# Ledger of designs, part 3: peptides against a protein of PDB entry 3PBP

Target 1, 203 residues: chain A of PDB entry 3PBP
Amino acid sequence: LNEKDLNLILNKSLVMYESLDSTTDVIVKRNVIKQLQFVSKLHENWNSRFGKVDIQKEYRLAKVQGPFTINPFPGELYDYTATNIATILIDNGQNEIVCVSFDDGSLILLFKDLEMSMSWDVDNYVYNNSLVLIERVKLQREIKSLITLPEQLGKLYVISDNIIQQVNFMSWASTLSKCINESDLNPLAGLKFESKLEDIATI
Target 2, 203 residues: chain A of PDB entry 3PBP as posed
Amino acid sequence: LNEKDLNLILNKSLVMYESLDSTTDVIVKRNVIKQLQFVSKLHENWNSRFGKVDIQKEYRLAKVQGPFTINPFPGELYDYTATNIATILIDNGQNEIVCVSFDDGSLILLFKDLEMSMSWDVDNYVYNNSLVLIERVKLQREIKSLITLPEQLGKLYVISDNIIQQVNFMSWASTLSKSINESDLNPLAGLKFESKLEDIATI

## One batch from the design tools (peptide; made by RFdiffusion4, then SolubleMPNN; aimed at target 1 L188; its pose is not in this set)

Design b2_p20_3_s2
Fold by OpenDDE base, seed 3:
Structure b2_p20_3_s2 (fold): chain B 203 residues (1-203), chain A 20 residues (1-20)
Amino acid sequence: as target 1 above (203 residues)
Amino acid sequence: MEKLKTKQEIGKFLIKKAKE
């Protein structure tokens, strides 16, 4: 996930929010609102660290398909703020996991199940890119940064005030990668999506 | 096309699991 991806998600969320009316299903309405809150917090954090991004042009031209982009919404994180994002490769074929950290010390691992290019032309069909929750890892630490190493597949380094920790999710990501590459979901049956956490170094 | 379809199906699977 990069700045462009974040902006895309934010734009989708904003468009969906504005599309809400009295005829909108209550569940859909709730989900859109929750998503908007989540993405807004993420964007605020991003802007504070990397500068303000103008998304107005793209927003005005976007036509969102579907009720929301992030599914399921991490309800437990509704009141918390996203602090960092990272993309971790899980194979050499460009399959990746998106990670987002929160100020409660949580890390969520997300799967991009829809990677269709969004058209920012009102005359064109806009595809819905979505992120799906895989796992929540509770670190209970203030996360300062997320680091990935290209040569280390399925590994995320979490930097806190006094420690660097490694999150290793290859226990399930290897299977996920295989499923994607082979177009076979059978290996997912019975798979546990539990990452390993290890202390690497004290700061 | 096949890869996209596979990812979509994986997504559905994961959503179901996350709700359990």
Scores: peptide ipSAE 0.639, ipTM 0.940, DockQ to the pose 0.524
OpenDDE base, seeds 1, 2, 4, 5: peptide ipSAE 0.636, 0.636, 0.636, 0.620; ipTM 0.941, 0.940, 0.940, 0.943

Design b2_p20_3_s4
Fold by OpenDDE base, seed 2:
Structure b2_p20_3_s4 (fold): chain B 203 residues (1-203), chain A 20 residues (1-20)
Amino acid sequence: as target 1 above (203 residues)
Amino acid sequence: KSKLETKQQIGKFLIERAKA
């Protein structure tokens, strides 16, 4: 995730927050608020590392069909701050996994189950952002950065103070990719969503 | 099924798995 992507997520979260009114479902309202808090923490972390990021405040009028949220969000992470975000390709067909790191040393792997179609028609703009929790990986390290290589599908490199580790999730991501591309969910039955963690190099 | 519909179903599957 680059600065531009972070700004987009933040803007979307702000738009959703601003769209909340007295008629909004309580669950939706809560989820939007939580998402905004999450993204704000991520942005704060970004600013601390890379300097102040100018947020493009161009809010489009959006009809929110659903909250921009992570479901389920691990309760243990509510008190922790997001530190890094990355997007990892799992195939050559643009299927991807989103990864977020936290200051407790956790990684969460997320699936984008809803794609926002930006309708240029303001009156028919449907805003629906959803991230679904696949796996939580506990590294118990201070994560400094997340690195992805486009030629290495389903692999994430985690840099801490003294070590580079690889998270490889192709054991399940290959099946997930197949399910998406073939429109068949049957292979997901019994699939173990457990990534492999390996030490690559000591720094 | 469209790719979008498939992704939505996968999302539902993953959420239900977590509740289980």
Scores: peptide ipSAE 0.664, ipTM 0.946, DockQ to the pose 0.543
OpenDDE base, seeds 1, 3, 4, 5: peptide ipSAE 0.664, 0.662, 0.664, 0.660; ipTM 0.946, 0.946, 0.946, 0.947

## One batch from the design tools (peptide; made by RFdiffusion4, then SolubleMPNN; aimed at target 1 P72 L114 L188; its pose is not in this set)

Design b2_p21_3_s4
Fold by OpenDDE base, seed 1:
Structure b2_p21_3_s4 (fold): chain B 203 residues (1-203), chain A 21 residues (1-21)
Amino acid sequence: as target 1 above (203 residues)
Amino acid sequence: MKEKLETKKKVGKFLVERALS
C-alpha cells in the first residue's frame, strides 16, 4: 500500500459516507462512518513505515535458531515465508506484542519473553531475541501490510487486496499487561488467547 | 525493572507450556 492507494481508499470512503441518507440501514451507516474515521486516521498518520518491511533476514535467523527465535514455531508455517512484522503496544508501560505475517495469510502473535539487559557493569550487556507464540490467526488472504495506529493499544490493522481488517487482542492483552506489571501470573490461568477479527474498511 | 524481566521470563514459560499442551 502506498499513499496513492490510501488516498483512493479515503476518497471511496468519503463517497460512501456522502451516500448515506435517512433510508440507509443503521448498521450500514455505522460501518461507513467507522470506515471513514479509520481511513482518515490512517491518512493523517501516513508515512514510510506503512510500506513493506523486508523481514527475510530475521525469518532466516529464526529458522536456523540464531539469536532470533520463535518458540514454538508452528510446523504448518515451515514451508511459508514471513512477509511483514509489526510491534503493537499493549500498554503505556511499553509492553508489546510482536506480530509476524506469512504468505499463507497467517498472523502469529508473539510475546517477547526476553529483553536486552544491562548488567551491573556498564561494559557488559546481554542481548536476546526470544519470541513466544501466543496465537495464530488465519486470515486466508494475501497480507499486503501491517499497520499500527498511535494511541490504539492492542490493535493491529491488516491490509489485504480488498479489505482492511482489525485484529484486536485487548481481550487478553490487558490481562497480560497487568500480569507483567504486577508480577502476578495468576490471572493468566484459564485466559483465552483469542483475538477479535473485524472488518474495518473495504478497499 | 529486574522484577519485570523475571516476570516476562515466567510469562514466556507459561505460554510455551500452554502451546505444547
Scores: peptide ipSAE 0.614, ipTM 0.945, DockQ to the pose 0.366
OpenDDE base, seeds 2, 3, 4, 5: peptide ipSAE 0.594, 0.605, 0.592, 0.594; ipTM 0.944, 0.945, 0.942, 0.944

Design b2_p21_5_s4
Fold by OpenDDE base, seed 1:
Structure b2_p21_5_s4 (fold): chain B 203 residues (1-203), chain A 21 residues (1-21)
Amino acid sequence: as target 1 above (203 residues)
Amino acid sequence: MLETKKKIGEFLKKKAEEELK
């Protein structure tokens, strides 16, 4: 993680925090707060070592609020609790993937199959009650936060106590985006929904 | 686009169900 990336993550976290209101789902609220707290701590640590990093700009957010149903839901996760939620853009349009983390260290990547529209207003929320399971990623670690960067399509940053990892799902998300935009499902046949995991930095 | 998303959802759901067996 470099200074620029940290600044972008912090900006995103601040925008998410500022978007919280009285109608925000409790789980989402908790996740955003925890994310901000963690990123702020990282920022302070960075500042102490390398000097102050200024916040440069804010970004617009696409937000999803619950309650929602995940289908199918992995049986192994019934005994675990969701800890974080994030939405990741997969193209420059309105297509996105939802990610939910669990306290067993699992990530599930989800498709919103019934979304009518997407709101980019920081103060607005999109409600979707249907999420379809695409992939389960087992990290086998405690997930502290999920971070996305607006300029990085199909990439999710997972922050644990001692490591930041990148989940890159553009290998299948690019095809998915194309299928949506072209109204053609044929390319989905035989597609492998396997994300790439990469260690980005130690904490 | 909405109909496409629904169909994609159905496809993915079936695929996921098979993988979870």
Scores: peptide ipSAE 0.650, ipTM 0.947, DockQ to the pose 0.458
OpenDDE base, seeds 2, 3, 4, 5: peptide ipSAE 0.649, 0.649, 0.647, 0.636; ipTM 0.947, 0.947, 0.947, 0.950

Design b2_p21_8_s1
Fold by OpenDDE base, seed 2:
Structure b2_p21_8_s1 (fold): chain B 203 residues (1-203), chain A 21 residues (1-21)
Amino acid sequence: as target 1 above (203 residues)
Amino acid sequence: SIKDKLETKKKIGEFFVKRFS
């Protein structure tokens, strides 16, 4: 974490706070406020010389708010188990895609359309962290691991028993990145969300 | 702005949900 990243988190937290309205759940409101307070305190206490901040014990007890939800969740996968998760950068501006693998050999590519929050008050508080489905890729093999390389944007390496495959989704992810960064959805119209699968190596 | 970016992400999410509906 650097100062720039902290500033970004602070700004996000501020925006989340400003988004609170009468329809927002009371517990959510409280948690957003507490998160803003925490991040603000971190910002105030940021040691730029050492690139670190002392975190109070009370804030260390905060947890990620709620489980992730996938919308839509493919009905075909209800009976299968998630095996791996990876996050893939699609640009140098921190936009990312989440990938989850399943024991049927499927990959789902997911978009984080909402910012995550933390639970501050109640241990049993459940809030949904939103993930939306972009694409399902069927590999029809047992997936052992998912690997990403930071220097390779929009690429996911899938390791199976005897093969390494690359999933390349920059065909659409570059456009998605542009849409996010420019706050313009128009380029998404007519875009095909189809990733390229390539065999890289036999193992 | 960061606000615009967050709002855009939300709208993108809606776009994807609609695509599979």
Scores: peptide ipSAE 0.646, ipTM 0.951, DockQ to the pose 0.859
OpenDDE base, seeds 1, 3, 4, 5: peptide ipSAE 0.637, 0.641, 0.642, 0.641; ipTM 0.948, 0.949, 0.949, 0.948

Design b2_p21_8_s2
Fold by OpenDDE base, seed 3:
Structure b2_p21_8_s2 (fold): chain B 203 residues (1-203), chain A 21 residues (1-21)
Amino acid sequence: as target 1 above (203 residues)
Amino acid sequence: SIKDKLETKKKIGEFFIKKHS
């Protein structure tokens, strides 16, 4: 990330915020607001071309909300606790990937194979969301927060104590999006579901 | 159609389950 890129992200985040209206889903509104707050803070704390950002511990922006069922659930994670959840758009057609972090430093990328209303904030809707495992990414760090930028398709920002990392899964998510939109699974054959991890900033 | 999209998503789910099995 450079200052120019950060400015672009900020401007896009502002545009998204301004696009919020009474018809916008409450979860979407909350996510956009949180994103804007995060990007704004990143912009304010941008101290060098090399992405040093002082992020205070307070950005517990993503909470695990359920209930959901993960299939298959990785056996190695049975003894660990989910810490954060994020939803990442992979196209402009509202196809999305769900990411869950665990206290072992793992990320799991999940596909929603059933459209269930994620009314996570509504106490009264106990719907089991079906989630299917795509990929597990091991960071071996304490994950403090997961951040998504709606204008950045197929990208997740992971904040730990000392680093911000980007998980980029557009290498496979673009194909997945195409499969969904075209109702054709053939392009999934032989596709590698391997996300790119990159260090963005040191804290 | 919406129906086709939903069915496709279901099949994609099955694909991933099979991949991890």
Scores: peptide ipSAE 0.665, ipTM 0.956, DockQ to the pose 0.390
OpenDDE base, seeds 1, 2, 4, 5: peptide ipSAE 0.662, 0.663, 0.662, 0.663; ipTM 0.955, 0.956, 0.956, 0.956

Design b2_p21_8_s3
Fold by OpenDDE base, seed 2:
Structure b2_p21_8_s3 (fold): chain B 203 residues (1-203), chain A 21 residues (1-21)
Amino acid sequence: as target 1 above (203 residues)
Amino acid sequence: SIKEKLETKKKIGEFFVKRHS
């Protein structure tokens, strides 16, 4: 984490706090408040401790919350098991796509439409980590691993038994990035969300 | 602003959900 990243997290936490209303679940409200307090404390201590912050015991108990909700979850995948997960940057501004592989050889590309929160109070706190389906790519092979290269935006490398394949989704992800950054959804209209699959190497 | 960005992300999510519906 650098100062810029911390500021971003702080700002996000502030926005989340400001989004709280009468319809928000009480547990969610409490957790958002605690998260804001934590991040604020980190921010205050960042300069004084050269990036080292002692995390209080109470905050050490905080966990990144799941489960993730995928909407829609493809019905065909209900009987299959997720095997790998990867996060792919689509720009230099921290916009990202999440990819999950399944044992049927499918990849799903997912958008994080909501910010995640941590559990601060109880172990049983469940925060909805929203993921939205963009595209399903069927590779029809066993996927061993997913690899991303930070310098290669919108590219995912899929390793199977005998081949490395590249999934390139910059055809739509560049537009998506622009939409996010400019707060304009108009360019998404009529856009095809079809990734390009290419064989890279035989293993 | 960061607020606008977050709202935009939410709307994008809605867009994708609707697309699959």
Scores: peptide ipSAE 0.662, ipTM 0.955, DockQ to the pose 0.896
OpenDDE base, seeds 1, 3, 4, 5: peptide ipSAE 0.651, 0.658, 0.653, 0.656; ipTM 0.951, 0.953, 0.951, 0.953

Design b2_p21_8_s4
Fold by OpenDDE base, seed 2:
Structure b2_p21_8_s4 (fold): chain B 203 residues (1-203), chain A 21 residues (1-21)
Amino acid sequence: as target 1 above (203 residues)
Amino acid sequence: SIKDKLETKKKIGEFFIKRHS
């Protein structure tokens, strides 16, 4: 974490706070406020010289707010188990795609349409961390691991028993990145969300 | 702005949901 990243988190937290309205759940409101307070305190106490911040014990007890939800969750995967998760950068501006693998050999590519929050008040607080389905890729093999390389945007390496495959989704992810950064959804119209699968190496 | 970006992400989510529907 650097100062720029902290500023970004602070700004996000501020925006989340400003988004609170009369329809927002009371527990959500409280948690957003507490998160803003935490991040603000971190910002105030940021040691630019050492690139670190002391975190108070009370804030260390905060947990990630709620489980992740996938929408829509593919019905075919209800009976299968998630095996791996990876996050893939699609640009140098921190936009990312989440990938989850399943034991049927499927990959799902997911978009984080909402910012995550933390639970601050109660251990039993449940809030959905939204993930939205972009694409399902069927590899039809056992997936052992998912690997990403930071210098390779929009690429996921899938390791199976005897092969390494690359999933390349920059065909659509570059456009998605542009849409996010420019706050314009028009380029998404008519875009095909089809990733390219390529065999890289045999193991 | 960061606000615009967050709102855009939300709308993108809605776009994908609609696409699967």
Scores: peptide ipSAE 0.670, ipTM 0.956, DockQ to the pose 0.878
OpenDDE base, seeds 1, 3, 4, 5: peptide ipSAE 0.662, 0.664, 0.660, 0.663; ipTM 0.953, 0.954, 0.952, 0.954

## One batch from the design tools (peptide; made by RFdiffusion4, then SolubleMPNN; aimed at target 1 F111 V132; its pose is not in this set)

Design b2_p22_3_s2
Fold by OpenDDE base, seed 3:
Structure b2_p22_3_s2 (fold): chain B 203 residues (1-203), chain A 22 residues (1-22)
Amino acid sequence: as target 1 above (203 residues)
Amino acid sequence: KSKLETKQQIGDFLIKKAKEKE
C-alpha cells in the first residue's frame, strides 16, 4: 500500500508538471518542478531499498512572497519557527487554503482573502497579507516538506521522518467554498473545522 | 454580496470562533 501510494503521488506530480504551459506563472512553474523533483527523489530512494531520503534545503524554502500576519496566532506557537508554507486549492474557482508548518510539528490551516504567491526562493517579495486561523493540526514530528497537488482539492501531503501523511480538509473546505461562491455564510454555522490525517507511506 | 465582502465576513467569523476556543 505504501509503495502504491507513493507511486500515485509521483504520477500526480508528473501530471501536474505536464500541465504546465507558457501561460503558467513562473513561480507556479518553479514550485511544481521542485515538488516533482522531491517526489521523484523519494521514489528513487524507495526503489533502492537501501536509500535514505535526503531532503535538500531547497525543498524547505517554500514561503509566501511577502510578509503576512496570522490572526489569531496560536499562543503555543510563539516560541516556535515556521518551517514550510503551502497553498491548497479547495475548488476550481481559485479558492485556497494556506498551510504553515512549525518546528514543533504543528500545521496551521489559514484562510486568506487576497491572492498569495508562493515561492521556493527566499528572496522573493510581493505584498503584505492577512491570514485567519482555521485549524491547528499537531503532528508532533519534524515536518520536512509540504506537497500539494492541484488535482487533489483540499489535500496536503506532509513529509516527515520516514513517513508521508495526507491532511484532508474537504470535510469543511467544501462548505467554505460554497459559502464563498454563493456569498452565503449560513452553512458555516455549526461547521466543524477538523481535518482528517492519514498515513500514506512509510519511507 | 461580493466575493471579497464574503471573504472578509468569513474571516471575521473564523476569528471569533478561534477566540472562543482559547
Scores: peptide ipSAE 0.631, ipTM 0.933, DockQ to the pose 0.374
OpenDDE base, seeds 1, 2, 4, 5: peptide ipSAE 0.630, 0.598, 0.591, 0.627; ipTM 0.931, 0.936, 0.936, 0.933

Design b2_p22_3_s3
Fold by OpenDDE base, seed 5:
Structure b2_p22_3_s3 (fold): chain B 203 residues (1-203), chain A 22 residues (1-22)
Amino acid sequence: as target 1 above (203 residues)
Amino acid sequence: SSILETKKQIGEFLIQQQLAKQ
């Protein structure tokens, strides 16, 4: 993570914050606020150490609002609380993955199998009750924020107390995208839904 | 739509994959 990326993350967090309205789910509101607070603190710390740089960029954002079901829901997570949510683009079309974090340090990657529409407008929220479990990633960390960058397909940045990690799921998401776009499920056979986790920066 | 049907089928596939892990 460099200064430019941090600024992009901050800008994205600001856009998400600005999108909050009276119809936004309480959990989503809390998540976005916490994300903004954390990223802002990170940015302040960065600026104090390396100087201030402001970068403006527009983002397309799709959000899932309201209650949703996860199928199957991991039994181990029944006693834990969802802490963050993010949507990650997997292609330049309209295909995306939803990620939810839990207070046990788990990430779940989810597929919207009944997606009715996609909105790229920040002011528009998508409601979907059906999310299908793709993968569970156990970080065993307190997850403070989930960050995505519009130009980085299939990549999720996970911010914890002392580290920023990248989850890269393009190993399977590229195939998934192709299957959707071509209406062909054959490439899914034998596909491993295993994301790559790497450390990006210490905090 | 063909896309919606494909997504539905993918969902079913993914569910079966998870069930197989149990």
Scores: peptide ipSAE 0.657, ipTM 0.942, DockQ to the pose 0.414
OpenDDE base, seeds 1, 2, 3, 4: peptide ipSAE 0.656, 0.643, 0.651, 0.656; ipTM 0.942, 0.943, 0.941, 0.942

Design b2_p22_4_s3
Fold by OpenDDE base, seed 4:
Structure b2_p22_4_s3 (fold): chain B 203 residues (1-203), chain A 22 residues (1-22)
Amino acid sequence: as target 1 above (203 residues)
Amino acid sequence: SSIKKQLETKKQIGEFLIKRHS
């Protein structure tokens, strides 16, 4: 984490807080407030001089809030089980794609259209985090692992029993990144969400 | 704010992405 990252998280948390109204669920309100408090404290305790952040013990119980909802969920995958998850950066501005693999050899590339929240009450707080389907890539292989390299934007490495394959989605992710960063949806028109699959190495 | 705008953009992108599957 760096100061820029903390500022971004703080600002996102503030926006989430500001979105709360009288119709918002009490549990959601509580969770957003706690998250804002945490991030605020984190920011306050950031020592740029030493690159240190003092995290209070009280927040160690916080985790990423689930479950996740995928929209639309491919009907063909209802009978299959998710096996791996990875997050792939698409730019240097923290925009990312989520990838989930399934035991049928499919990959789904997902967009986080909403900010995810942490759960501050593990026993009582359930909130669905939104993921939107971008693309399904059918590898028809048993996927052992998903590997991402931070320096390689829009690239996912898929490890199977006998091969390493690269999924490159910069063809559309660059446009998506631009849309996000410029707050302009026009470039999405006519965009094909088709990733390139390449064999990298045999195992 | 720029962040608010970005978040709204993401939301709209999500809506776009969902609609294209219909």
Scores: peptide ipSAE 0.669, ipTM 0.948, DockQ to the pose 0.866
OpenDDE base, seeds 1, 2, 3, 5: peptide ipSAE 0.660, 0.668, 0.665, 0.665; ipTM 0.948, 0.948, 0.948, 0.946

Design b2_p22_4_s4
Fold by OpenDDE base, seed 5:
Structure b2_p22_4_s4 (fold): chain B 203 residues (1-203), chain A 22 residues (1-22)
Amino acid sequence: as target 1 above (203 residues)
Amino acid sequence: SKIEKILNTKKEIGKFLVEKNS
């Protein structure tokens, strides 16, 4: 079993968990929960054993140093290292949110205000990827992995040592999507960018 | 064009968010 296969199994397990309802058989429910816990723990152990990619080094996610510019970059995160990155769809189109985790246990949710563009002119090579801060979520946990499910809009699963948490930002992302699609900023007035954090499973 | 409007909207959203977080 490799990391890619493990991620696929984890995603399937999460989908199964989210499908549980009050009509679900107790035995089935218990089995799904146990499966999710097992796979999550395995995933955590895998990451710990084989190491994690330093996202900050790889993607150079800094205001000053890379293809990704974050504006504003939270001053509190200046001395911390990005550990994970994920992209979350917020509608059935192409609108998405970028999430970056840091080793202080913070998540930042980011908006792409500019489309990624590359100029291949030898004399004028430009790589621009602008990201704008939407929200900072402080989990105060060591974040091991970020998981997204394509069929679940505006949801991010955060795996830590002993817990899986869901970050749901559809409360504001639905409005954001509407603003983009309709080219109307009026719905942003008074909008609170506060995501919902929910515990999904204990590992 | 519709695409241009979307791009401009994204830029303006970006400005809005920057101001909010400043």
Scores: peptide ipSAE 0.686, ipTM 0.961, DockQ to the pose 0.349
OpenDDE base, seeds 1, 2, 3, 4: peptide ipSAE 0.681, 0.685, 0.685, 0.681; ipTM 0.959, 0.960, 0.960, 0.958

Design b2_p22_5_s1
Fold by OpenDDE base, seed 1:
Structure b2_p22_5_s1 (fold): chain B 203 residues (1-203), chain A 22 residues (1-22)
Amino acid sequence: as target 1 above (203 residues)
Amino acid sequence: KSILETKKQIGKFLIEEQKAKE
C-alpha cells in the first residue's frame, strides 16, 4: 500500500508540474514546485531502501487523474528529505491517515480530503488528489522505518536508532472518524490535534 | 451530506486550523 501510494503521489505531482505554464499564478507555481520537490525526495529515499520503483505504469494512469495538492506543506521541511510513508487506518470503515517522515526527525500526519474513484484494475480504483496537514510531530531522531499493525487503529510505530516509539492519534482520529461517518463537523470544534508519543522498546 | 463532501469540508476546516496556528 505504501509503495503504491508513493508512486501515485509522485505521478500526480509530476502531472501538476507539467501543467504549469506562463499563465500560471506565481504562488501556485511555487507551491507546485515545492510539492514536487517533496515527493521526489521521498521517492529517492524509498528507492535507496527498497530498490528502484517502476512508476511508468502509474505515470500513464496519473495523466488522466489531474492535479495533486498538499495543504499546507510546512515551510521548514522544504530543506529536509522525506524518508518514509505510511497509511494508518483509523476505523473499520476504511478511513485512514497518511504519515510522512523526514530526515530532521519530523512526522507529518495528513488527511485525504479528496477521494476519486477511477477504475484501472480490480485491485486499484480509488485515488486521492489532495492531502491536508493535520499535525507535525517532532521526534528529533533519525527515523529508519514506519510500521503499522492492521489490528491497531490510529497507531504508528516509529523505529529509530535507539528506540521504537508509538504515535497514537486516536485522541483526535476517533472524532475525525465520527465526523466523516456521520457527515457532521461539529465535533471538530475545539478538538486538539495532538498525538500521544510513547516509548515502546529500546534498541 | 455525502462522505465525499464531508471530507472536503473537513479538509477546509483543517487548513483553517493550520493558518490560525501560524
Scores: peptide ipSAE 0.646, ipTM 0.940, DockQ to the pose 0.537
OpenDDE base, seeds 2, 3, 4, 5: peptide ipSAE 0.645, 0.644, 0.626, 0.640; ipTM 0.940, 0.941, 0.944, 0.940; seed 4 fails the geometry check

Design b2_p22_5_s3
Fold by OpenDDE base, seed 2:
Structure b2_p22_5_s3 (fold): chain B 203 residues (1-203), chain A 22 residues (1-22)
Amino acid sequence: as target 1 above (203 residues)
Amino acid sequence: MSKLETKKQIGKFLVERAKAKL
C-alpha cells in the first residue's frame, strides 16, 4: 500500500459513509462506519510518519457501486490504531494476502475476496473492495514496519524495537492459492489458518 | 467457476469461519 492507495481507500470509505441514509440497512451502516474509523486511524498514522496525505480530488466524482469492508473486524481492535499495511504474494499468479498491524501489537491477515477495482472515471467508475479476516497474530510489541520480499512467497517480516520476526503463512496460503487457481474450495475444509512466527534477528 | 466467483465463495467461507471463532 502506498499513499495513493491509502487515499483511494479513504475516498471510498468517505463516499460510502456519505451515502448512508435512513433507509440503509443497520448492518451496512455499522460496517461502513467501522471501516471509516479503521481507515481514518490508518490515515492518521500515515500522516504522522510520511507527512500529510490529502484526499484526492477524485473523491468528489466517486460513486458507490459496491462494498468496502473488513469482515469480520475483531472488536478488540476498534480502539487501536492501524500502524502498517503490507501486501504479500502467495503465488506467481498474483494472488495476495493483505496484512495490517495495530498499535496493540496485533497483525491481521486479510483475504481480498473481491478484486479491488477502482476507476475514478466519471463514466466508468467501479467501486468494489472487500477484505476478509483470515487470522489475527498477537505479537504484543510495537510494530515499526512490515517488510516483504518478492522472492519469498507467503512471508512477512515484522520489525519491532528489538527484533525482526518472520510470519510464514505458506502452510495455509499454498492451499488457498490452489483453491483460487483451480476453482475448488474442498481443500479449505479442515484447513488450519495458523501462521508460523519465528524470530529472525535481534536488533 | 470464474476466479472472481471462486474468490467470493472463499470469502464467504472465511467470514463464516471467523464468526464462529469470535
Scores: peptide ipSAE 0.625, ipTM 0.931, DockQ to the pose 0.556
OpenDDE base, seeds 1, 3, 4, 5: peptide ipSAE 0.620, 0.623, 0.621, 0.623; ipTM 0.930, 0.933, 0.931, 0.931

